# Peptides against a protein of PDB entry 4CIC, part 41

Target 1, 148 residues: chain A of PDB entry 4CIC
Amino acid sequence: KVSTKGHYGVQAMFDLAQHFGEGPVSLKSIAERQGLSEPYLEQLIAVLRKAGLVKSVRGAQGGYILAREPRDIKVGDIIRVLEGPIAPVESVSQDDPEHSLKFDFSVTKSVWEKVKKSIEEVLDSITLADMLKDAEEAQMAQGYMYYI
Target 2, 147 residues: chain B of PDB entry 4CIC
Amino acid sequence: KVSTKGHYGVQAMFDLAQHFGEGPVSLKSIAERQGLSEPYLEQLIAVLRKAGLVKSVRGAQGGYILAREPRDIKVGDIIRVLEGPIAPVESVSQDDPEHSLKFDFSVTKSVWEKVKKSIEEVLDSITLADMLKDAEEAQMAQGYMYY

## One batch from the design tools (peptide; made by RFdiffusion4, then SolubleMPNN)

Design b1_p12_4_s2 (from b1_p12_4, 11 letters changed)
Fold by OpenDDE base, seed 3:
Structure b1_p12_4_s2 (fold): chain B 148 residues (1-148), chain C 147 residues (1-147), chain A 12 residues (1-12)
Amino acid sequence: as target 1 above (148 residues)
Amino acid sequence: as target 2 above (147 residues)
Amino acid sequence: AGDILYLPEDAA
């Protein structure tokens, strides 16, 4: 499962991709466009910045930009930065030690590893550039519906 | 992410698959073998039973059996029963309505749908019989290492 | 509607 953090992180990164080459985007503007709380977005951006996916630009027209071209950022890269390694099974929260017998049965583990690999392959096959292209195609399709 | 519930559910179902044809297995024995708490397993088994994946056998040698052959139970079936539809993204808990602007941006949604489909395909491609076979192969491989 | 599958983290 991609957490809300991963989901919103991808949305925020996609917003930055849409504005790539146009200069810095304010967190406020991203938050407004993506329907995110600004404080939550600040936390996401801080992590993404630390990971080198986003750069902060200071000044009156300051904000954030993608640190790399959209084609050079995979969805999988964003998810790994925000959530760590794609785990197919929720980590049993260490908080209940009595239930913590993570019996890592080898066969069941192999099932989850296959799921993990499949997720990784999908997420690593999609770049922000691919998402931009998909968005453009969707907009063109909608534009054609309004002209009919 | 498969929840702990899904993970343990698959383990419990796999344990029942290993004993398929041997008669009813007690929850206690499953719990012991799979490292699960018996109360937790009772909850899992109740759901699995209601879904028709497991049958309860009453009596002195009572317990549970698979309701179908291991080849007729996919891992995906178990997960769907325990967790519902495989969702690639955690449902933003409705509890914070102010943050609930789930901007379902179509493009991001499509990414998650692709992930969902991929997970479903994997889980639906694996039966309990496949898992049994994998376990046998692993045991044979370990046995060959000891010789 | 979208229940996400959580996979357990590898216990390090």
Scores: peptide ipSAE 0.140, ipTM 0.794, DockQ to the pose 0.267; fails the geometry check
Fold by OpenDDE base, seed 1:
Structure b1_p12_4_s2 (fold): chain B 148 residues (1-148), chain C 147 residues (1-147), chain A 12 residues (1-12)
Amino acid sequence: as target 1 above (148 residues)
Amino acid sequence: as target 2 above (147 residues)
Amino acid sequence: AGDILYLPEDAA
């Protein structure tokens, strides 16, 4: 599962992508459009900014912009920034310290590594530009459905 | 993340695959080999049995066997039985009921659906037989490193 | 409960 944090982070970044080139977007406007709490969004944006995916613009028309073009930001980049490395398996290490015989059964580990790699490949294959294109196509399809 | 439940379930099923054709394996022996608690394994096996992936054999040499050949059990089958459908995104629905405006932003949903599909494809491409083969190859490779 | 992919933050 992508965490709620990852999900909302991608959503917020996508909102910024939709407004890319239009100037700074206020956190309030992003929060309103994306149905996010403003305080939560502030936390997400702070992390994204620190990672260099978002820039803050100061001034009367201050806000946030993508630090890179939408085509240069992968969904995988956003997820890695917000959640760290994509872990395919929950680390068994926290619950039962005694029986934490890390039977890192090498074969089961390899299965999860394959899953991880697949997820990474998918997330790294999708850019914010791809998402923008998909949104445009969806809007066009809806528009055509209303005219039929 | 595959849950601990899914992870241990795959591990237990793999243990049964390693002993496939040798007869029933006791839960105790699986637990010992796999480093699992026996009570936890009992719960996993109960679910797997109910789903028809494992059979219980009764008697003095009672235990469990795979209900199907290792080649006919996908990792994806095990995970689906133990965890249900592979959900790529945690359902936002539980935490904040008020702002759970399911802005199911269609585009973000599509991203997660792609992730889901990819995971499913991977897990459905790996059988217990594939895992057995990988284990054999790994053992051979280790054996060659010692020479 | 079927959620296979827990990202690291959900495991804490």
Scores: peptide ipSAE 0.112, ipTM 0.787, DockQ to the pose 0.470; fails the geometry check
Fold by OpenDDE base, seed 2:
Order: structure tokens, then sequence, then C-alpha cells
Structure b1_p12_4_s2 (fold): chain B 148 residues (1-148), chain C 147 residues (1-147), chain A 12 residues (1-12)
């Protein structure tokens, strides 16, 4: 499972993508729209800013903006920043190296590497721009259902 | 990440696959080969047995065997039994349904559903027989490096 | 709820 941190990070970044080009968005407004606590969002945004995915704008109309265009930010980039490298298996503590038949360990490891690669391919194939497009299509579909 | 339970479950099932057709394997022998505690393995095997992936054999040479041929057991089957349905996201507590703009939630949910589907496809494409073949190929490759 | 994909928690 993607951690709560990764999940909310993607939501916050998507909120910023929806407002891209409209100027800085306050943390308070993001928190209200996404159902997040402002203090929790501050921590997420601090990490995202340090990684260069978000910029802080100072002043009376200050807040945050995406540091790149939505098409240049992959979901995989957000997850890697917040959670680190996508690891398919909890690091089974390498601590008991002794009696595990190295061979069985190698075969099982290959299974998890295949899972990892698959997850990375999916997350790296989805941009914030793709998510914006999907949102627009979903809104249009809802609009058509209300008029029918 | 696959949980420790899922990881060790796959290792234990793979050990049973390596001995398939040779008769019952004791939990002690599996625990020794896989570096697991016997009590922990007993808990895993109990779940796998209840799900019909493993059979218990009673007697002096008793132990456990695979309930099906290695080709008929997917890695995905083992994981679903031990961990339940592959969930891509921790169940964000559905508890605060109210103020989350339903729309943003829908788009983000679709991302995680794509991840889930991808994981399921990978795990359902790998059988214990495939793992046995990979192990044999790796042993042959090591043997050729020693000659 | 068996969360299969534990992304490593941030090693703080």
Amino acid sequence: as target 1 above (148 residues)
Amino acid sequence: as target 2 above (147 residues)
Amino acid sequence: AGDILYLPEDAA
C-alpha cells in the first residue's frame, strides 16, 4: 500500500496542478479542499519544496505553486520524494544472513523486483497533466448525466 | 512492500514446492532451511492449510505437502491468502467521507487502482513451477561458472 | 487490514 504520506502528497500536488497558472495557493485552502490538517500539509509541502517540486511565494497573496508544469511531474516523482525508492518488500532484516539458502533468497528476490519494476512503470507513466485530463473527462461525464 | 508475512509465506511455499513428490516435509526442516522460527512457521502453515494450499500428513514421517501441483499455485494466490486482497493504498480511513471533494478523490483513486491491477497481473503470472525453473537455471549457471 | 505494499516508512 502507498503510505498515507504518499497518498496525501499526490492529492496536494494535484490540487496545486488544478490551480497552476492562477498564482500562489495558500496551505489553508489546500487543506480545506483536500480534508487535511494544515500542520500535516506544512510538513508535506516542506519536503516537496526541498525536492524542487513546489515553490514558495512570499507576500500578502503568498503561498505555493508547482515548480514545474503538470506534464513534467510524474506520480512516481512525488512518491519517490515522499517515501523514497519504491521497495517491493519490506527490507527483511538482512540481519540473519547465515542459514538462509542464498539460492531461495535469490529466486524470491526476483519476484519482488518484478513487482517493483511494474509499480515504477505505472507511476512513471502518469503525470499530473494526465490526472487533470482524467478529472476534466469525469466532470464532463457527470455533467452529461445531469442533463440526461 | 509485501509484508514479512507474505514474504516468508512465499519462501515456505517455495520450499514445499522444491520437495513436491518426495513426501511430507517437517516444519522444523522448513524453518531451518528458510531461517524462520518454528512457531512463526506454524502460524503461517495454519493459514495456508485452512485456505487449501497445504495439506497436513500425520504419522512418524508426518509433516506438510503442497495441496496442488506447483504449476497450479500462483504467487498471487499465496499473497491473497496471507495478506488478503491486494490493496494499493492503506485504507485511508473511509471515516471522514464528508468534506473530501469527491472528484479529487476519484482521480487519485484511479491511480491506485492502476497500481493494484499491475501488481495483481505480475503476481498472478508467476507460479511456484516458474520459480522452480528459475532456481534450476540459476544452479546450472553457477555450476558452469565453477567449471 | 493486510496492507500488501508497505512503502518503506521514511527512515527518519
Scores: peptide ipSAE 0.118, ipTM 0.790, DockQ to the pose 0.533; fails the geometry check
Fold by OpenDDE base, seed 5:
Formats: structure tokens, sequence, C-alpha cells
Structure b1_p12_4_s2 (fold): chain B 148 residues (1-148), chain C 147 residues (1-147), chain A 12 residues (1-12)
């Protein structure tokens, strides 16, 4: 599972993408729209800001904006920033490397590496712009269902 | 990350696959070879047995065997048994469904569904037989490096 | 909790 942190991070970034070009968005407004606690969102935004995915704008209409265009931010970029490298397996603390049959560990490791690669490929194939497009298409489809 | 439970479950099942056709393997021997605690392995094996992936053999040479041939057990089957459905996101307790903009949740959900599907496809594409083959190939490659 | 793929943040 994507961590709660990764999930909410993508939601927050997507909210910022929806408002891209409209100016700074307050954390409060993001929290309200995305159903996030404001303190939790503050922590997420701090990490995302440090990574250069978001910018803080100061002033009365201050808040946050995407630091890059939605097309230039992959979901994989967000996840890597929040969670670090996509690891397919929890790092089993290789605490006792000596007694594990090195060979069996290599085969099982290769399975998880394949999983990792697949996840990375998917997450790197989806940008915030793709998500925006999908949202627009879904809204249009819903709108047409009301008129039929 | 695959949970420790999933990881060790796959290791235990792979150990049983390596001994497939040789008769029952004791939990102790699996635990020793795979670097697992015996009590933890007992819990894993209990779940795997209940799911019909392993069989218990009784007697002096008792232990566990795969219930199916290695080719008929996918890594995905093991993971689903131990961890349940591959969920791309922790079930954010949809506790407050009312206030979340339904639409934004739908788009983000679709991202995670794509991830889920990709993981499932990978895990369902790998059998214990594939893992055995990979192990054999790796052993042969290591053997050639010593000459 | 049967989460198969814990992304790194779920391990905390």
Amino acid sequence: as target 1 above (148 residues)
Amino acid sequence: as target 2 above (147 residues)
Amino acid sequence: AGDILYLPEDAA
C-alpha cells in the first residue's frame, strides 16, 4: 500500500495542480478540500517544499503553489520525496546477513526488485497534468449523464 | 514495500518449493535455512495451510509440503493469502466520506488502482517454479565463476 | 494490517 503520507501528499499536490495559475492556495483550503488535518498537511508541505515541488508565497494572499508545472511533476516524484526510494520490501533489517543462505535471498530479492521497477514505471508515467486531464474527463462525463 | 509477513511467507514457500518432491520439511529446517524465527514461521504456515497452499504431513518425518506444484503457485497467491488483496493505498479509513470532494478522491484512487494492477500483474507473473529456475541459473552462473 | 506493499512511510 502507498503510505498515508504518500496518498495525502499526492492529494495535496493534486489540489495545488487544480489551482495552478490561480495564485497561492492556503493550507487551510487544501486541508478542507482534501479532508486532511491542517497540522498533518503542514508537515507534508514542509517536506514537499524542501524538495522543491512546492513554493511558499508570503503575504495576505499567501500560501503555496506548485514549484513546477503539473506536467513536470510525476506522481513518482512526489512519492520519492515523501517516502524515499520506492522499496518493494520493507528493508528487513539485514541484521543477520551471515546465516541467511545468500542465494535464496538473491532470488527473493529479484522478485521484489521486479515489483519495485513496475511500481516506479507506473508512478513515473503519471504526471499531475495527466491527473488533471482525467479529472476534467470525468467531470465532463458526469455532466453528460445529467443531461441525458 | 511488501510486508515482512509477505516477504517471509514467500521465502518459506520458496524453501518448500526447493524441497518439492523430497517429502515433508520440518518448520525448524525452514526456519534455519531462511533465517526465520520458528514461532513466526508457525504463524505463517498456519495461514498458508488454511489457504490450501501448504499441507501438513503427520508422523516421525512429518512437516510441511506444498499443496500444489511450484508452477501452480504464484507469488501473488502467497501475498494475497498472507496480506489480503493487494491494496495500493492503505485503506484510508473512508471515515468521513461526506466532505471529501468525491471527484478528487476518484482521480487519486485511479492512480493507486493503476499501481495495484501493476503490482498484481508482476506478482501473478512469477511462480515458485520461475523462482526455482532463477535460483538454478544463478547457481550455475556462480559455479562458472569459480572455474 | 494486510498491507502488501507498504511504501516506506507506512513502516514508521
Scores: peptide ipSAE 0.124, ipTM 0.797, DockQ to the pose 0.478; fails the geometry check

Design b1_p12_4_s3 (from b1_p12_4, 11 letters changed)
Fold by OpenDDE base, seed 4:
Structure b1_p12_4_s3 (fold): chain B 148 residues (1-148), chain C 147 residues (1-147), chain A 12 residues (1-12)
Amino acid sequence: as target 1 above (148 residues)
Amino acid sequence: as target 2 above (147 residues)
Amino acid sequence: EEDILYLPEDAA
């Protein structure tokens, strides 16, 4: 499962992709368009910036931009930055030592590894550029439905 | 992500699959073999039983059995019973109404739907019988490394 | 789903 953090992170990155080449975008404007709280977005952007996916621009027209072209940012890259390695199973919090006999039966582990690999393949196959293209196609389809 | 509930549920079901045809297995024995607490296992088994994946046997040699053959139980079936529909994104708890403007941009939703489909395909491609086979192959491989 | 009842006498 993708966390809320991963979900909103992809949304924020997609917003930046939609404005790529138009200059810096304010966090406020991203928050408003994506329905995110500005404080939450600030935390996400800080992580994404540290990972080199986003750049900050300072000044009167300051804000944020993608650090790379949309085609060079995979959804998988965003998720790995925000959530760490794609774990198919939520790491059972180490806090209950008595129940922590994770008999990770080799077989059960193998199932989750297959799931992990599948998720990684999907997420690494989708770039922000692919998402932009899908958005354009969806808008065109909606436009045609209003004319029919 | 599979929850702890899903993870341990698959473990418990796999244990029952390993003993399929041998008669009822006690919750205590499953708990011991799988490193699960008996109370936690009891909760899991209750859900699995209600869903018709497990049967209870009463009597002196009572316990639990798989309700179907291992080949007829997919890992996906177990996960759906324990976790509900495979959601690629954790449903943001509806509790914060102000942030709940899920502008589910159609495009972002599409990404997660692709992930969901991929997970479902994987989990529905694996049966408990497949897991049994994998376990046997792993044991044979270990046995050959000792010779 | 019906609980299967095994009676003690059937274990002989």
Scores: peptide ipSAE 0.019, ipTM 0.779, DockQ to the pose 0.014
Fold by OpenDDE base, seed 1:
Structure b1_p12_4_s3 (fold): chain B 148 residues (1-148), chain C 147 residues (1-147), chain A 12 residues (1-12)
Amino acid sequence: as target 1 above (148 residues)
Amino acid sequence: as target 2 above (147 residues)
Amino acid sequence: EEDILYLPEDAA
């Protein structure tokens, strides 16, 4: 399960990818295009910047850019930065000590590890460049549907 | 993300699979072996029973059994019954109408759909019989390490 | 801390 944070983080990074090479993009413009709260986006961008996925550009035409080319940023990289390791199961809050017989049944754990691995493989197989390509293809397909 | 409900549901179903063919198992015994609250297990079992994954046996030696053979129950079936469709992203609670510009960016949606599909494929590829086999192999491996 | 991945709810 990708959190809202991960979802919006990927969305924001994708917006920056769409503008890659065009110069810095303001948080306001990203927020407007992606339907995000600017304060929320500021928090996301701060984390992404700290992780080295985005750079801030200062000045009158300041804003944010991708720190790397879209092809060099995996969706998995974004998710790991925002959410940490991709975990298949919610941490059962350790707070109830009596029922904390974490029967870490090795077998059930192995199921979730397989799920985790599969998710990681998928997210690591998708770059921002792949997303850009998919968007272009979708736009072209829509354009062709309007001409038919 | 598999919820605690899904996790414990799979655990309970796996316990029933381990006892498949031995007759009905009491909820108490499952709860004890799996470290689950009996009341919580009752809720899980009720859902699983309604979905036809388990059967209740009445009487002095009453309890629950798998409704199907372990090979005929996928982990994905258990998860779908307990959690509904495997969703890759948490539903953003629709409660904030102003920010609800669900820019359902088709591209981001497609990423999550790929994740969903991958999870489904994994969970549908694992049966309770596969889990039983894995448990047996793990026990054998542990036994060999002691010699 | 078991990291759980949450999947988006299917928009009904």
Scores: peptide ipSAE 0.133, ipTM 0.796, DockQ to the pose 0.144; fails the geometry check
Fold by OpenDDE base, seed 5:
Structure b1_p12_4_s3 (fold): chain B 148 residues (1-148), chain C 147 residues (1-147), chain A 12 residues (1-12)
Amino acid sequence: as target 1 above (148 residues)
Amino acid sequence: as target 2 above (147 residues)
Amino acid sequence: EEDILYLPEDAA
């Protein structure tokens, strides 16, 4: 399950991707377009900036830009930055090593590792550029529906 | 991310699978073997029973058994019963339809739908019988390391 | 009945 943090982080990064090359975007404008609270977005952007996915631009037209091209940012990169390593299960405290539990633990762990790997593969296969393309295609499809 | 509920549910169901055909297993014994609290396990088993994945057996040797063979229970079935439909994202309130947000919402939604589908495919590809086989293979591999 | 798929970092 993608956290609200991951979900909104991807939305914010996608908004920045849509404006890539147009200059800095204000947090206020991102918040308004994405239906996010500005304080929440500020926290997300701070993390994304620290990770080098976003740059802050100072000045009268200050704001934020993507630090890399949309094609060079995977959804998986955003999620890892915001949520850490994709953990398929909440950290079950591994602390009790002694009992027959070890083997059963190993098998169940392998299931969750497969899930993790699958999620990582999907998220690493999608870039912000792919999302931009999908958005353009969807807009064109909607436009054609109104002309029929 | 599988919840603790899903994780422990799969562990409990796997324990029942390991004892399939041996008769009813007590919740206490499952809890001890799987490192679960008995009260928590009782809640999980109640849900699993209601969904028809587990049966309660009454009597002096009462307890729980799998309601189906391990090969007929997917990990995905267990997760869906315990957690509901595999939602990749917590329900973002879809309520505000009007703004340009709809399209961006659609694209982000499609990403999460892809994640959901991938998770479902993985979890639906693994049965309790597959887990039993993996456990046996792992035990054999450990046994061969000592010889 | 909310299917809670937790991403790794939301468990903090």
Scores: peptide ipSAE 0.140, ipTM 0.803, DockQ to the pose 0.508; fails the geometry check
Fold by OpenDDE base, seed 3:
Structure b1_p12_4_s3 (fold): chain B 148 residues (1-148), chain C 147 residues (1-147), chain A 12 residues (1-12)
Amino acid sequence: as target 1 above (148 residues)
Amino acid sequence: as target 2 above (147 residues)
Amino acid sequence: EEDILYLPEDAA
């Protein structure tokens, strides 16, 4: 499962991609468009900035921009930055030493590794540019439905 | 992410698959082999039984068996029973009405739908029989490494 | 209620 953090992170990055080349976007404007709290978005943006996916621009027209072109940012890159490595199974809390017999049964582990690989392949196959294209196609399709 | 519940459920079902045709297996024996607490396993087995994946056998040699052949049980079937529909994204808690603007942006939703589909395809492509075969192959490979 | 699939690493 992609966490709420990953989900909102992708939304925020997609918002920045939609405004790529138009200059800095304020956190307030992103929060309003994406239905996010500004404080929550500040936390997400801080992580994304530290990872070099977003740049801060200072001044009256300050805000944030993508640090790279949309084609150079995979959804998988965003998820890895926000959530860490894509894990298919929740880590059994190490803290209960008695029941934490990680019976790493090789066979069950292999199932989850296959799931992990599949998720990674999907997320690494989608860039912000692909998402922009999909959005344009969807908007065009909606526009045609209103004119028919 | 597959929950701990899903993970342990697959382990328990795999244990039952390994003993398929040998008669009923006690919850205690499954718990010991899989490193699970017996009370936790009881909860899992209750759900799996209700879903018709496992049968209870009563008596002195009582316990549990697979309700179907290992080839007729997909990993995806086990996960759906234990966790419900495979969801790629954590449901934003509906309880905060102000921030729960499900901006169902169609594009972001489509990303998660692709992830969901991919997970479902993988889990539905693996049966307990496939897992048994993989275990046998791994055991044979280990046996060859000792020689 | 959309059942959310949790990935294993979050249980640590």
Scores: peptide ipSAE 0.114, ipTM 0.798, DockQ to the pose 0.310; fails the geometry check

Design b1_p12_4_s4 (from b1_p12_4, 11 letters changed)
Fold by OpenDDE base, seed 4:
Structure b1_p12_4_s4 (fold): chain B 148 residues (1-148), chain C 147 residues (1-147), chain A 12 residues (1-12)
Amino acid sequence: as target 1 above (148 residues)
Amino acid sequence: as target 2 above (147 residues)
Amino acid sequence: EEDILYLPDDEA
């Protein structure tokens, strides 16, 4: 499962993609459009910036921009930055060290590796540019429904 | 992500599959083999039984069996029973009702739907019988390394 | 689904 962090991170990055080439976007404006708290978004953006997916612009018209073109940012890249390696299974918290015989059951591990690979393939096949295109197509479809 | 519940549920079901046709297996024996606590396993088995994936056998030689043949149980079936519908994104806990503007952003939703579909396809393509076969192949491969 | 009852003396 993608965490809330990953989910909102993709939303924030998509918002930046929609404004790519228009100059820096304020965190406040992103937060308002995406329904995120500004403090939470600050944390996300800090991670994304450190990973080189986002750049900060300073000054009166400052804010954030994508560090790369939307076509050069995969959804998988965003998720890996925010969540680390895509894991199909939540890490079993080592709560009970004594009885957590990590029966590294090779067969069950294989199942999860297949799931992981599938997720990675999907997420790496989608760029922010693809998302922009999908958004445009959706808007056009809605526009046609109002005219019919 | 598959939860710990889903993970251990698949392990428990696989253990039952390995003993399918041999009669009922005690929860204690499953717990020991799979490295699970018996109380935790009881909770898992209760859910699986209610869903009709497992049957209880009562008596001196009682325990649990698969309710269906291993080939008729998909990993996806087990996960859906234990976790509900396969969701690619963790349900954002409605903790802050005021600011959770569920911006149902259609495009991001589409991304997650693609992920969901992919996960479902994988999990529905794997049966307990497939897992049994994989285990046999792995054992054979290990046996050949020792000779 | 009905619980299967095995009686102790059923040598199956």
Scores: peptide ipSAE 0.019, ipTM 0.773, DockQ to the pose 0.015
Fold by OpenDDE base, seed 3:
Structure b1_p12_4_s4 (fold): chain B 148 residues (1-148), chain C 147 residues (1-147), chain A 12 residues (1-12)
Amino acid sequence: as target 1 above (148 residues)
Amino acid sequence: as target 2 above (147 residues)
Amino acid sequence: EEDILYLPDDEA
């Protein structure tokens, strides 16, 4: 499962992709469009910036931009930055040493590894550019429905 | 992500599959082999039983058995029973109405739907019989390394 | 962290 953090991170990055080439976008504007709290978005953006996926622009027209072209940012890259490695199973909190997943049954592990690989393949196959294209196609489809 | 519940549920079901045809297995024995607490396993088994994946056998040699052959139980079936529908995104707790995922951006939703579909396809492609076969192959491979 | 600084005069 993708966390809320990953979900909102992808939304924020997609918002930046939609404005790519138009200059810096304010956090306020992203927050408003994406229905996010500005403080929460600040935390997300800080992580994304540190990872080199976004750049900060200072000044009167300051804000954030994508650090790379939308085609050069995979959804998988965003998720890995925000959540770390894709884990197919929720890590049992290490806090109870007695209930340590001691039986690394190789077979069950293999099942989850297959799931992990599948998720990674999907997320790495989708770029922000692909998402932009999908959005354009969806808008065109909606536009056609209003004209019919 | 598969929850701990789903993970342990698959382990418990796999344990029952390994003993399929040998008669009922006690919860105690499953718990010991899988490193689970017996009370936790009781909860899992109750759900699995209600879903018709396992049967309870009463008596001195009582315990649990698979309700169907291992080939007729997909990993996806187990996960759906224990966790419900596979959700690609953790549901934001509905409790904060202000932070409701109001912007069902069709595009982001599509990404998660693709992830969901891929997970479902993987989990539905694996049966307990497949897992048994993989275990046998792994044991044979280990046996050959000791020779 | 490549902060791009836009100077106010570049909006002219």
Scores: peptide ipSAE 0.021, ipTM 0.774, DockQ to the pose 0.016
Fold by OpenDDE base, seed 2:
Structure b1_p12_4_s4 (fold): chain B 148 residues (1-148), chain C 147 residues (1-147), chain A 12 residues (1-12)
Amino acid sequence: as target 1 above (148 residues)
Amino acid sequence: as target 2 above (147 residues)
Amino acid sequence: EEDILYLPDDEA
């Protein structure tokens, strides 16, 4: 399960990928295109920058750029930066001590590990470059549907 | 992502699978073996019973049994009953209308659909019978390490 | 779902 933070983080990174090579993109422009609040996006970008996925550019045309080529950034990398390790089971909030009995049930743990591995494989198989390609193909398909 | 409800539901169903064919199991005994509170287990069992995965047995040796053979119950079936459809992204609670802008971004949606499909395939590939077999193999492996 | 009633004598 991906949080809202992970979801919007991938959207913001994809927006930066679409503008890769065109120069810095302002947070305001990303927020407008992706339907995000600017303050929320600032928090996301700060984390992504600290992790070395995004660079800040200063000056009159300042903003943000991808720190790497889109093909060198996996969706899994973005999710790990924003959410940490992929957990297949929601951690029982520490506040209810009675249910915190980590019944280390080995068999059920194995099931969740299989789920985790599967999610990681999917997210690590998709790059921002793959997403760009998919977007281009979808736009072309829509264009062809208008001409038929 | 599986909730605590889903996790404990699978544990309870697995306990019933281990006792399949031995007769009804009391909620108290399941709760003790699985480290669950009895009231919490009652809520889980009520949902599982309503979905037809568990049967209630009344009488002196009353309790619960699996409604089907362990091989006919997938982990995915248990999760769907307890949590509903597998959602790869946490639904933004409807209560914040400003962030509820479903930016129907088609490409990001496709990523999450791939994740969903992968999770479903894994959970639908594992039965309670598979879990029983894995438990037996693990016990045998531990037994051989002591000899 | 029908509750299965086991009578005490059906322990056979």
Scores: peptide ipSAE 0.022, ipTM 0.774, DockQ to the pose 0.014
Fold by OpenDDE base, seed 5:
Structure b1_p12_4_s4 (fold): chain B 148 residues (1-148), chain C 147 residues (1-147), chain A 12 residues (1-12)
Amino acid sequence: as target 1 above (148 residues)
Amino acid sequence: as target 2 above (147 residues)
Amino acid sequence: EEDILYLPDDEA
């Protein structure tokens, strides 16, 4: 499962991809378009910037831009930056040591590793450029339905 | 992501698969072997029983058995019973309506649907019988290292 | 990551 953090992080990065080459975008504008709170977005952008996926632009027309071209940013890269390594199982809160007798039966672990690998393969197969293309195709399809 | 409930549910079902054909297994014995609390296991087994994946056997030698052969139970079936439909994204708690402006941008939704499909395909490709086979192979491999 | 500074005069 992708967390809310990962979900909104991908949305924010996709918004920046849609404006790639147009100059810096304000956090406010991203927040408004993506339906995110600005404070939450600030936290996401800070992490993404530290990871080198986003750049800050200073000045009167300041804001944020993608640090790389949309084709060079995978969805998997965004998720790994925001969530760390893709965990197939929600970490049981370490706080209950009695339930931590994870008899990691090698067999059940292998099932979750297969799930992890599958998720990683999917997320690493999708770039922001792919998402842009999908958006364009969807808009064209909607446009054709209004002309019929 | 699979929840703790799903994880432990698969472990419990796998334990029952390892004892399939040997008669009913007590919840206590499953809990001990799988490192689960007995009360938690009772809740899991109740759900699995209601879904028809497990049967209760009454009597002095009572307990639980798989309701179907291990080959006829997919990991995906267990997960769907315990967690419902596989959600690729953790449901943002519906309780904060202000954050619920899910502009379901069709494009981001499609990414998560692809992830969902991939997870489903993996989990539906693995049966309890496959897990049993993997366990046997692992035991044999360990046995060969000691010789 | 270095913040890029845009000076107002570069719009000419």
Scores: peptide ipSAE 0.022, ipTM 0.779, DockQ to the pose 0.016

